# Peptides against a protein of PDB entry 6IDX, part 209

Target 1, 380 residues: chain A of PDB entry 6IDX
Amino acid sequence: KELAKLSADVTFATEFINMDGIIVLTRLVESGTKLLSHYSEMLAFTLTAFLELMDHGIVSWDMVSITFIKQIAGYVSQPMVDVSILQRSLAILESMVLNSQSLYQKIAEEITVGQLISHLQVSNQEIQTYAIALINALFLKAPEDKRQDMANAFAQKHLRSIILNHVIRGNRPIKTEMAHQLYVLQVLTFNLLEERMMTKMDPNDQAQRDIIFELRRIAFDAESDPSNAPGSGTEKRKAMYTKDYKMLGFTNHINPAMDFTQTPPGMLALDNMLYLAKVHQDTYIRIVLENSSREDKHECPFGRSAIELTKMLCEILQVGELPNEGRNDYHPMFFTHDRAFEELFGICIQLLNKTWKEMRATAEDFNKVMQVVREQITRA

## One batch from the design tools (peptide; made by RFdiffusion4, then SolubleMPNN)

Design b2_p21_5_s4 (from b2_p21_5, 11 letters changed)
Fold by OpenDDE base, seed 3:
Structure b2_p21_5_s4 (fold): chain B 380 residues (1-380), chain A 21 residues (1-21)
Amino acid sequence: as target 1 above (380 residues)
Amino acid sequence: SINERRMAKFRKLQEKVAKEK
């Protein structure tokens, strides 16, 4: 107990470390000796002293043995562990993962996301916070090949549902540290959109062009009987498509694929449009047809607006950026929907269309509308 | 740092447990 208190002092820590004191603490953990009458209390203070000593940055985290890692992971995986030990063990694992890629690899073999999820189902918000913090550390330190697997594990309705039901909808106010960890999880999840955000459309890829054609089909052909035979000459069909792509509000009416060659937002904008068109078809058709029927130059260009809105949302959500330690703002909607970004896009595109009408905007006012929409999104 | 805040909470928790004994 006194050691744990003194370990917060850098002078004491330096002297204690120079006397190999930290090695003694690690050996106490490694021994796993449960025979002491006050084992749990002693272990809790040992783990506290270890953390306080390591926080000085004097000793590398790589000094820890595999036996130490297994013992700490054991305290996280065992159901009948004292809350005080569990909390410190989660904090140690987080620190190990953050400070060493070698330790990350070893820890990722010893613990499962499922084990960490079990610690979210408890009534202790501190345990929940440390469990999410360790999840976030594992996600942050995952190599690119494993990030998608981690993403899929987080995209699993289960983790989001548990966070929503046991953390966000819990009968307790969210503390600043939990809010920060929820923010971090949000940022790390939205960073998975970076690949699509930076993917240029290939104007020659037929599969990608078929998506644009599907947007046209949903907007204009959804009520038309399939009986209109494919026999109208290819040129008349191309000319018809050019008109339709103009009505969809693409900048390049001849080849809308060119509008998706700019990164950001690249293909992510097309993904959002397709999601809107398939999942919120009535909303999509309404937005397109309301603007396509206007001849007064007050038409809101859907295609251009969707691209620039996707880019704006990526900027607001800081897609591709590391989480900021000072931030604790998270969107509850992120935990309510599997496709939270696309749902946010669907809300914001309706807001944009409304704002465009209210401002009586023309194509020349486009940037002003986008500024107003940005302010509305950031204040909400 | 976030870690400093976490450790400060650990210390406060230890102090609370120590006063309850």
Scores: peptide ipSAE 0.019, ipTM 0.554, DockQ to the pose 0.071
Fold by OpenDDE base, seed 5:
Structure b2_p21_5_s4 (fold): chain B 380 residues (1-380), chain A 21 residues (1-21)
Amino acid sequence: as target 1 above (380 residues)
Amino acid sequence: SINERRMAKFRKLQEKVAKEK
């Protein structure tokens, strides 16, 4: 207990480390010897002293043995009665993951996100915070291939549902520390959109062009009785498509694929449009048809609006940026939907369409509408 | 609290990791 207190002092820490005291603490953990009276209390103080000593940055985290890692991981993976040991073990693993890529690899082999989820189901907000912090550390240090797997594991309704039900909807006020970890988790998850945001459409890719054709089909062919397709030649079909792409509000109504060659938002805008068209078909059709039937220059260009809104959402959500230490702002919607970004887009595109109507906007007012919509989104 | 100090250090560590990427 006194060692744990004294270990917070830099002078004492330096002297104790110079005496190989930290190695003694690691060996106490490595031994796993439960034979000592008050073992749990002693271990809790040992782990506290170890953390406080390591927090001075005098000793590299790479000094820890694989046996030490396995013992600490064991305290997190096993149902422990002692909350104090669990809390310190989570914090140690977090620090290991963050400070060393080699330790990350070893810890990622010993601990699954599924095991950490069990620590979110407890009433102790400190344990919940450390569990999310460790998930965030693992996510942050994961290579790109494993980040997608972790995101898929996070998109697994279970982690989101548990955070929603046990943290966000908990009867306790969310502390600043938990809010920060939820923010970090949100940022790390939205950063997976960066690839799609930076992916240019290939105008020669037929599969990508077929998505644009599908957007047109959903908007305009859903009401057309298939019987009235006049057998008019390929040129009339091209001219019809050009009209349809103009009604869809693409900037390049001759070749809409060109609107998706600019990054950001690249293909991510097309993904959002397709999601809206398939998942919220009635909303999509309504937005498109209400604007396509206008001849009064007050048409909201859906295609252009969807692209610029996707870009704006990426900017607001800081897609591709690392999480900032001082931010605690998270969107509850991120935890309510598997495809939270696309759902947010679906809400925001309706807001944009409404704001456009209320402002009686024209194409010249586009930037003003987008500015008003940005203010509305950032204040919500 | 021990937690406040840890969270301050954790924040600094996240910032450090962020600068290393």
Scores: peptide ipSAE 0.019, ipTM 0.599, DockQ to the pose 0.730
Fold by OpenDDE base, seed 1:
Structure b2_p21_5_s4 (fold): chain B 380 residues (1-380), chain A 21 residues (1-21)
Amino acid sequence: as target 1 above (380 residues)
Amino acid sequence: SINERRMAKFRKLQEKVAKEK
């Protein structure tokens, strides 16, 4: 206990480390010897002292043995009742993951997200916070392929459900530290959109062009079976499609694929438009037809608006950026829906269309409308 | 607390992770 307190002092820590004191602490953990009276209390103070000593940054985290890692991972994965040991073990693992890629690899082999979910089902918000913090550390340090796998896994859907039910809908107010961890998890998940955000449309890719054509079909030919789209578009049909692409509000109504060559938001904008058209078809059709039926200069260009809104949402959500230490703003919708970004887009595109109408905007007011919409989104 | 201390150092850890990518 006294060692744990003194280990917070840099002078003591330096001297103790110079005497190989940290090695002694690691060996105590490695031994796993439960023969001592008050073993749990002694271990909790040992882990505290170890954390405080390592926190000075004098010793590399890579000094720890595999046996030490396995013992700490064991305290997290086993149904140990000692909350004090669990808290410190989660914090040690988080620090290991964040400070060393080698330790990340070893820990990722020993611990699953599924094991960490059990620590979210408790009423103790500190345990919940440490568990999410470790999940976030694992997510942050994971290679891109593993991050995508982790996000797509059943464990992630389950994780969101558990967070929603036990943290967000819990009987306790969410503390700032928990709110920050929820924000971090949100940012790290939205960073998986970076690939699509930076993917340029290939105007020569027929499959990508067929998506744009499907947007047209859903808006204007909603009763037509897609099987009856005769692939042999006569020149008259191409000219008809050019009018339809103008009514859809594409900037390049001759070749809408060109609007998706700018990155950001690249193909992510097309993904959002397609999601809206398929999942919220009535909303999509309404937005398109309300603007396409206007003979006045107050038509809202849906295609252009959808692209610029997608870009704006990526900026607001910091897609491709590391989480900011000072932020704790998370969207509860992130935990209620698997496609939270596309759902947010669907809400925001309706807000944009409403704001456009309220402002009686023209195409010249486009940037002003986007600025007002940005302010509305960031205040919500 | 351990959590408060961790939060105060979060930026430094992020900077390290960014250099390792």
Scores: peptide ipSAE 0.018, ipTM 0.600, DockQ to the pose 0.472
Fold by OpenDDE base, seed 2:
Structure b2_p21_5_s4 (fold): chain B 380 residues (1-380), chain A 21 residues (1-21)
Amino acid sequence: as target 1 above (380 residues)
Amino acid sequence: SINERRMAKFRKLQEKVAKEK
């Protein structure tokens, strides 16, 4: 106990490390010797002292043995009665994962996200925090292929549901550290959008062009009797589409695909538009037809607005950036929806359309509307 | 006209949304 307290002092830590004291602590863990009176208490203080000593950054995390790692991972992966040992073991594993890629690899073999989810289902917020922190560490240190798998596993309704029900909707206030870990998880998940955000549309890709055509179809042709035979000359059809793409608010009315060649937001904007059109079809059609039915200069260009809003949301959410240690702002919607970014887009595009109307904006006011919408989103 | 059909669709949608509120 006194050792654990003194280990927070850098002078004591330096001298203790110079005496190989940390090796003695690791051997106590490695031995697993339950024969000592007050073993659990002794172990909890040993792990505390170990953490405090390692936090000084004097000793590399790679100094720990595989036996030590297995013991610590064992305390997390096996049912244990001692909450204090579990908490410290989670913290040690987090630190190991963050500080060493070699330790990450070993730990990722010893523990599963499923085992960590069990530690979210407890009433202890500190355990929940360290469990999420370890999940975040594993996510951050995972190779790209495993990050996508982890994200897919996090997109599994289970982890989000557990966090939502046991953490966010808990009968207790969320502490700053838990809020930070929820923020980190959000950022790491939204960073998976970076690929789509940086993907340029190929104007010659027929499948991508068919998505733009589908947006047009949903807006304008959903009630058109299929009996309008394709027999009106190809030129009249092209001219009709150009008019429809203008009414959709694309900048390039002739070739809307060109509007998605700029990165960011690239194809991510098209994904958002398609999601809105498919999942929130009534909202999509309302926004498009409300603007396309105006004969005044107060039309909100949906296509342009959707692209610029997607870019703005990526900027606000810091897509592609590492989590900031000073941030603790998270969106509860992230835990309630499978497609949280697209749902956020769907809310924000309605806000944009409302703000455009309220401002009586014209195309010249576009940047002013976007600035007002940015302020509205960032204050919510 | 195509525009009249679009306006009719828009009105129907407004009526639907008004009934759901």
Scores: peptide ipSAE 0.011, ipTM 0.335, DockQ to the pose 0.008

Design b2_p21_6_s1 (from b2_p21_6, 15 letters changed)
Fold by OpenDDE base, seed 2:
Structure b2_p21_6_s1 (fold): chain B 380 residues (1-380), chain A 21 residues (1-21)
Amino acid sequence: as target 1 above (380 residues)
Amino acid sequence: SESIEAQIRRLKEWNKKTNSK
């Protein structure tokens, strides 16, 4: 107990480390000797002293033995561990993952996200915070392939659901530390959009062109009178599509694929448009047709607006940026749905369309509308 | 389906709650 308190002092820590004191603490953990009276209390203070000593950055985290890592991981993965030991064990594992890639690899073999999710179902907010912190650390340090697997896994849906139900909708005020970890998790989740945001459309990729054609089909073929005989020559068909792409509000009416070659937002804008068209088809059709039927030059260019809105949302959400210390702004909405970014896009594109109408905007007012929409989203 | 106005209002209330904390 006194050692744990004194270990926060850098002078004491330096002297204690110079006396190989940290090795003694690690050996106490490694021994696993339950034979001591008050073992759990002693262990909790030992782990506290170990953390405080390591936080001075004097000793490399790579000094710890595999046996030590397995003992600490055991306290997180095994049932019926004292809450005080569990809390410190989660914190130690977080620090290990953050400070050493070699320790990350070992810990990722010993602990599953499912085991960490079980620690979110408790009433102790500190345990919940350290469990999310360790999940965030594992997610941050994971190779790209494993990050995508973690993101696509049933574990992520379950994680979001548990966070939503047990943390966000909990009857307890969220502390600053928990709010920060929720922010970090959100940032790391949005960073998965970076690949699509930076992916240029290939105008020669037929599958990508078929998506643009599908947007046209969903908007216009549902109303196409069967009198559009399949026999109009290829040129008339191309001219028809150019008109349709103009009505969709693409900048390049001849080759809409060119509108998606700019990164950001690249293909992410097309993904959002396709999601809107398939999942919110009535909303999509309404937005397109309401603007396509106008002859008053007050048409909102949907295609251009969707691209610029996607870019704006990426900027607002800081897609591709690392989480910053001291930020606690997390979005509960992003824990409610798997496709929360696309749902946000669907809300914001309706806001944009409404704002465009209210402003009686023309194509010359486009940047002013976007600025007003930005303010509405950020002040919302 | 929630009206566009209700969705926008929820977004506004949500961001206010998120940015005010």
Scores: peptide ipSAE 0.017, ipTM 0.400, DockQ to the pose 0.022; fails the geometry check
Fold by OpenDDE base, seed 3:
Structure b2_p21_6_s1 (fold): chain B 380 residues (1-380), chain A 21 residues (1-21)
Amino acid sequence: as target 1 above (380 residues)
Amino acid sequence: SESIEAQIRRLKEWNKKTNSK
């Protein structure tokens, strides 16, 4: 206890480290010997002193043995561990993952996100906070392949559901530290969109062009009996598609694929449009047809609006940016749905369309409408 | 369908209510 308190002092820490004191602490953990009187209390103070000493940055985290890592991971993965030991073990693992890629690899072999999710199903908010912090650390330090595995629909759905039900909807105030970890998790989750946000459409990729054609089909052919497509020549068909793409509000109504070559938002805008068209088909058709039937120059260009809105949402959500220390602003909405970004897009595109109508906007007012919509989204 | 503003307001009120408990 006294050692743990003194370890916060840098002068004491330096002297203690110079006396190989930290090696003695690591060996105590490595021994795993429960034979000592008050072992749990002694271990809790040992782990506290170890953390405080390591926080000075004098000793590399790579000094720890694989046996030490296994013992600490054991305190997290085993049931019925003392809460004080569990808390410190989670914090140590977080620090290890954050400070060393080599330790990350070893820890990722010893623990699973599923085991960490079990520590979210408790009434102790501190345990929940450190469990999310360790999940966030693992997610942040994961290679892209492992990050995709962590991002799989099942793990993400389960994690989000547990966080929503046991953390966010808990009958207790969310402390600053927990709010920060929820913010971090949100940022890291949205950073999975970065690849799509930075992916340019290839205008020569037929599969990507077929998605744009599907947007046209859903908007305009859903009411058309397929029997009445007259075999009119290739030119009439091209002219008809150009008209349809103009009605969809693409900037390049001759070749809409060109609108998705700009990054950001690249292909992410097309993903959002396709999601809206398939999942919220009635809303999509309504938005498109309400604007396609107008000849009064007050048409809201859906295609352009969807692209710029996707870009705006990426900017607001800071997609591709690392989490900032001291930020605690998380949105509970993002824990309620598997496709929360696409759902947010679907809500915001309706807001944009409404705002466009209310402002009686023309194409010249586009940037003003977007600014008003940005303010509405950010104040909301 | 609740307006987005109503949904966002509901979310803010929910967030405020969940953070104030």
Scores: peptide ipSAE 0.010, ipTM 0.363, DockQ to the pose 0.026
Fold by OpenDDE base, seed 1:
Structure b2_p21_6_s1 (fold): chain B 380 residues (1-380), chain A 21 residues (1-21)
Amino acid sequence: as target 1 above (380 residues)
Amino acid sequence: SESIEAQIRRLKEWNKKTNSK
């Protein structure tokens, strides 16, 4: 207990480390000897002293043995009754993951996100916070391929549901530390959109062009009796499609694929449009047809608006940026749906379309409408 | 289906809850 308190002092820490005192603490953990009176209390203070000593940055985290890592991971993965040991073990694992890629690899082999989810189902918000912090550390330090796998895993859907039900909808006010960890998790989840945001459309890729054609089909052919197969020649079809792409509000109505060559938002805008068209088909068709039937120059260009809105949402959500330690602005809505970004896009595109109508905007007012929509999204 | 007005209201309530903390 006194050692744990004194270990917070940098002068004491330096002297104690110079005496190989930290090695003694690690050996106490490695031994796993439950034979001592008050073992749990002694272990809790040992782990506290170890953390406080390591927080001075004098000793590399790589000094720890694999046996030490396994013992600490064991306290997290095994059902232990001692909350004090669990809390400190979660904090040690977080620090290990954050400070060493070598330790990350070892820890990622010993623990799973599924094991950490069990620590979210408790009433103790501190345990919940450290469990999310460790998940965030593992997510942050994971290779890009593994991050996508972690996000797509059933564990992530389950994690989202558990966070929603036990943390966000919990009977306790969310503390600043938990709000920060929820923010970090949100940022790390949205950073998975970066690949699509930076992917350029290939105008020669037929599969990608077929998506744009599907957007046209959903908007204009969904009500057309299949008996009116456009039986007339390839040129009439091409001219018809050019008109349809103009009505969809693409900037390049001759070759809409060119509108998706700019990064950001690249293919992410097309993903959002396709999601809206498939999942919210009535909303999509309504937005497109309401604007395609206007002859008064007050038509809202859906295609252009969808692209610029996707870009704006990426900017607002800081897609591709690392989480900031000073921020606590998590969005509870992102824990309600697996495709929360696309759902946000679907809400915001309706807001944009409404704002365009209310402003009686023309194509020249486009940037003004986007600015008003940005303010509405950020102040709302 | 939720009205556009209800969706916009939900967005506004969402942002207020996030920015007020």
Scores: peptide ipSAE 0.016, ipTM 0.401, DockQ to the pose 0.022; fails the geometry check
Fold by OpenDDE base, seed 4:
Structure b2_p21_6_s1 (fold): chain B 380 residues (1-380), chain A 21 residues (1-21)
Amino acid sequence: as target 1 above (380 residues)
Amino acid sequence: SESIEAQIRRLKEWNKKTNSK
C-alpha cells in the first residue's frame, strides 16, 4: 500500500527502479501463487505500484514478459470477483497497448473485444470506462486491415448496442472520463471512413461505373415499364445517359465518374449515394425526381449536392483526425445505428434539399445553401 | 415521416437527455 502511494512520486520511482524493484513486482504477478494471506489486496497494490512506476516513462513497457501479459490478460478474461484487480488489469493492458506495438500484438492474441464487452454490462462505471479505454487502445493501435474487420465484426455491432443500453442509457450520470472514451470511440469509428474519403474513383473501372449506372437505374427505370427499353442505336443511348446524369445533378453530366476523382470526399460520396438509393429508395427517388422534373432554374443538383455534403460532413465530424485529449463531445446518435454516417447523410441531404427550396436557390446560390446547411447541422 | 427538423429536434433532445443523465 505504501509502495503504491510512493510510486506516484518520481524521485521514489527513480530510486526504486534503480534497485530493480519493478522486476520484483513483475515476478510477483508472474508467479500467480494465491498461497499468501491477503493475496488479492497485495496483488491490487502490486498492480497499482507497477502502473504508477511505469507511468513515469523511465522503464520501457517492452521489458514485461509474455507470462506477465498472460497473467494480466487472465485477470481480464477470467471471471474475477475482485473488481480492484480487474480495474488495474484493464488500465495496465491499455497502457501496454498504447505504449508498445509489440505488446499490442501479444495482447490482441490473448484478449478479444467480446471478452471486454462483458465488462460493459456491469454497474461499475470505472470498469466500463477502462473497458472502453482498452477497446479504444486496441482499435487505435490495430493495423489498418484489422481496423475495418473490427468495425464490421458482429462484436462491434454488439459493442455499440451494449454501450448504448448499459452506458449511454444507463441510470447514472456519465462522468467526464467515460464521455471522453465515448468521444474517442466515435472518432476512431469515423476514421474508418478516411480510406473511402481519400479513394479517387477510377473512371475506367467498370464496377465503379456500374454503381453510377445503378443510381441512374434506381432513379429513372424503377417507374418506367421495361417495355420502353429503346432498342435504338448506341448514340441515342449515350445521349440519353448524358440527359439522365444531368437530371441526377452531376457536374460532369457527360462523365459523372469525374465528379468522384476529387478527394475528399472521393468514393465515400458514391457510397453514401448508393446507400441512400438502396436503403431509402423512396427518399432518393423523390429527391431526384422533384429536381429532375423542374423546368425552372431552381433544381437542386443531387449529385453535386451529395458530393459537397459528404465533404462537409467529413469536415464537421473531423474524419481522419486523431482523438484529442480533453474532448468529451460524443453524439449518442452514432451509437444507435450500424451505418450512422450514411444515415446522417440521408438526413442531411433531405435538409439540404429543403433548404434549397426554401431559399429558392439557383445553381449560383449553391455555396450559400451549403453555408446555411452547415450552420443548421453544426447547431443541431 | 417526421420532418427533418423534428428528427433533428428529437436528436437534440435525445442528446440533451442522454448527456444530462
Scores: peptide ipSAE 0.012, ipTM 0.363, DockQ to the pose 0.024

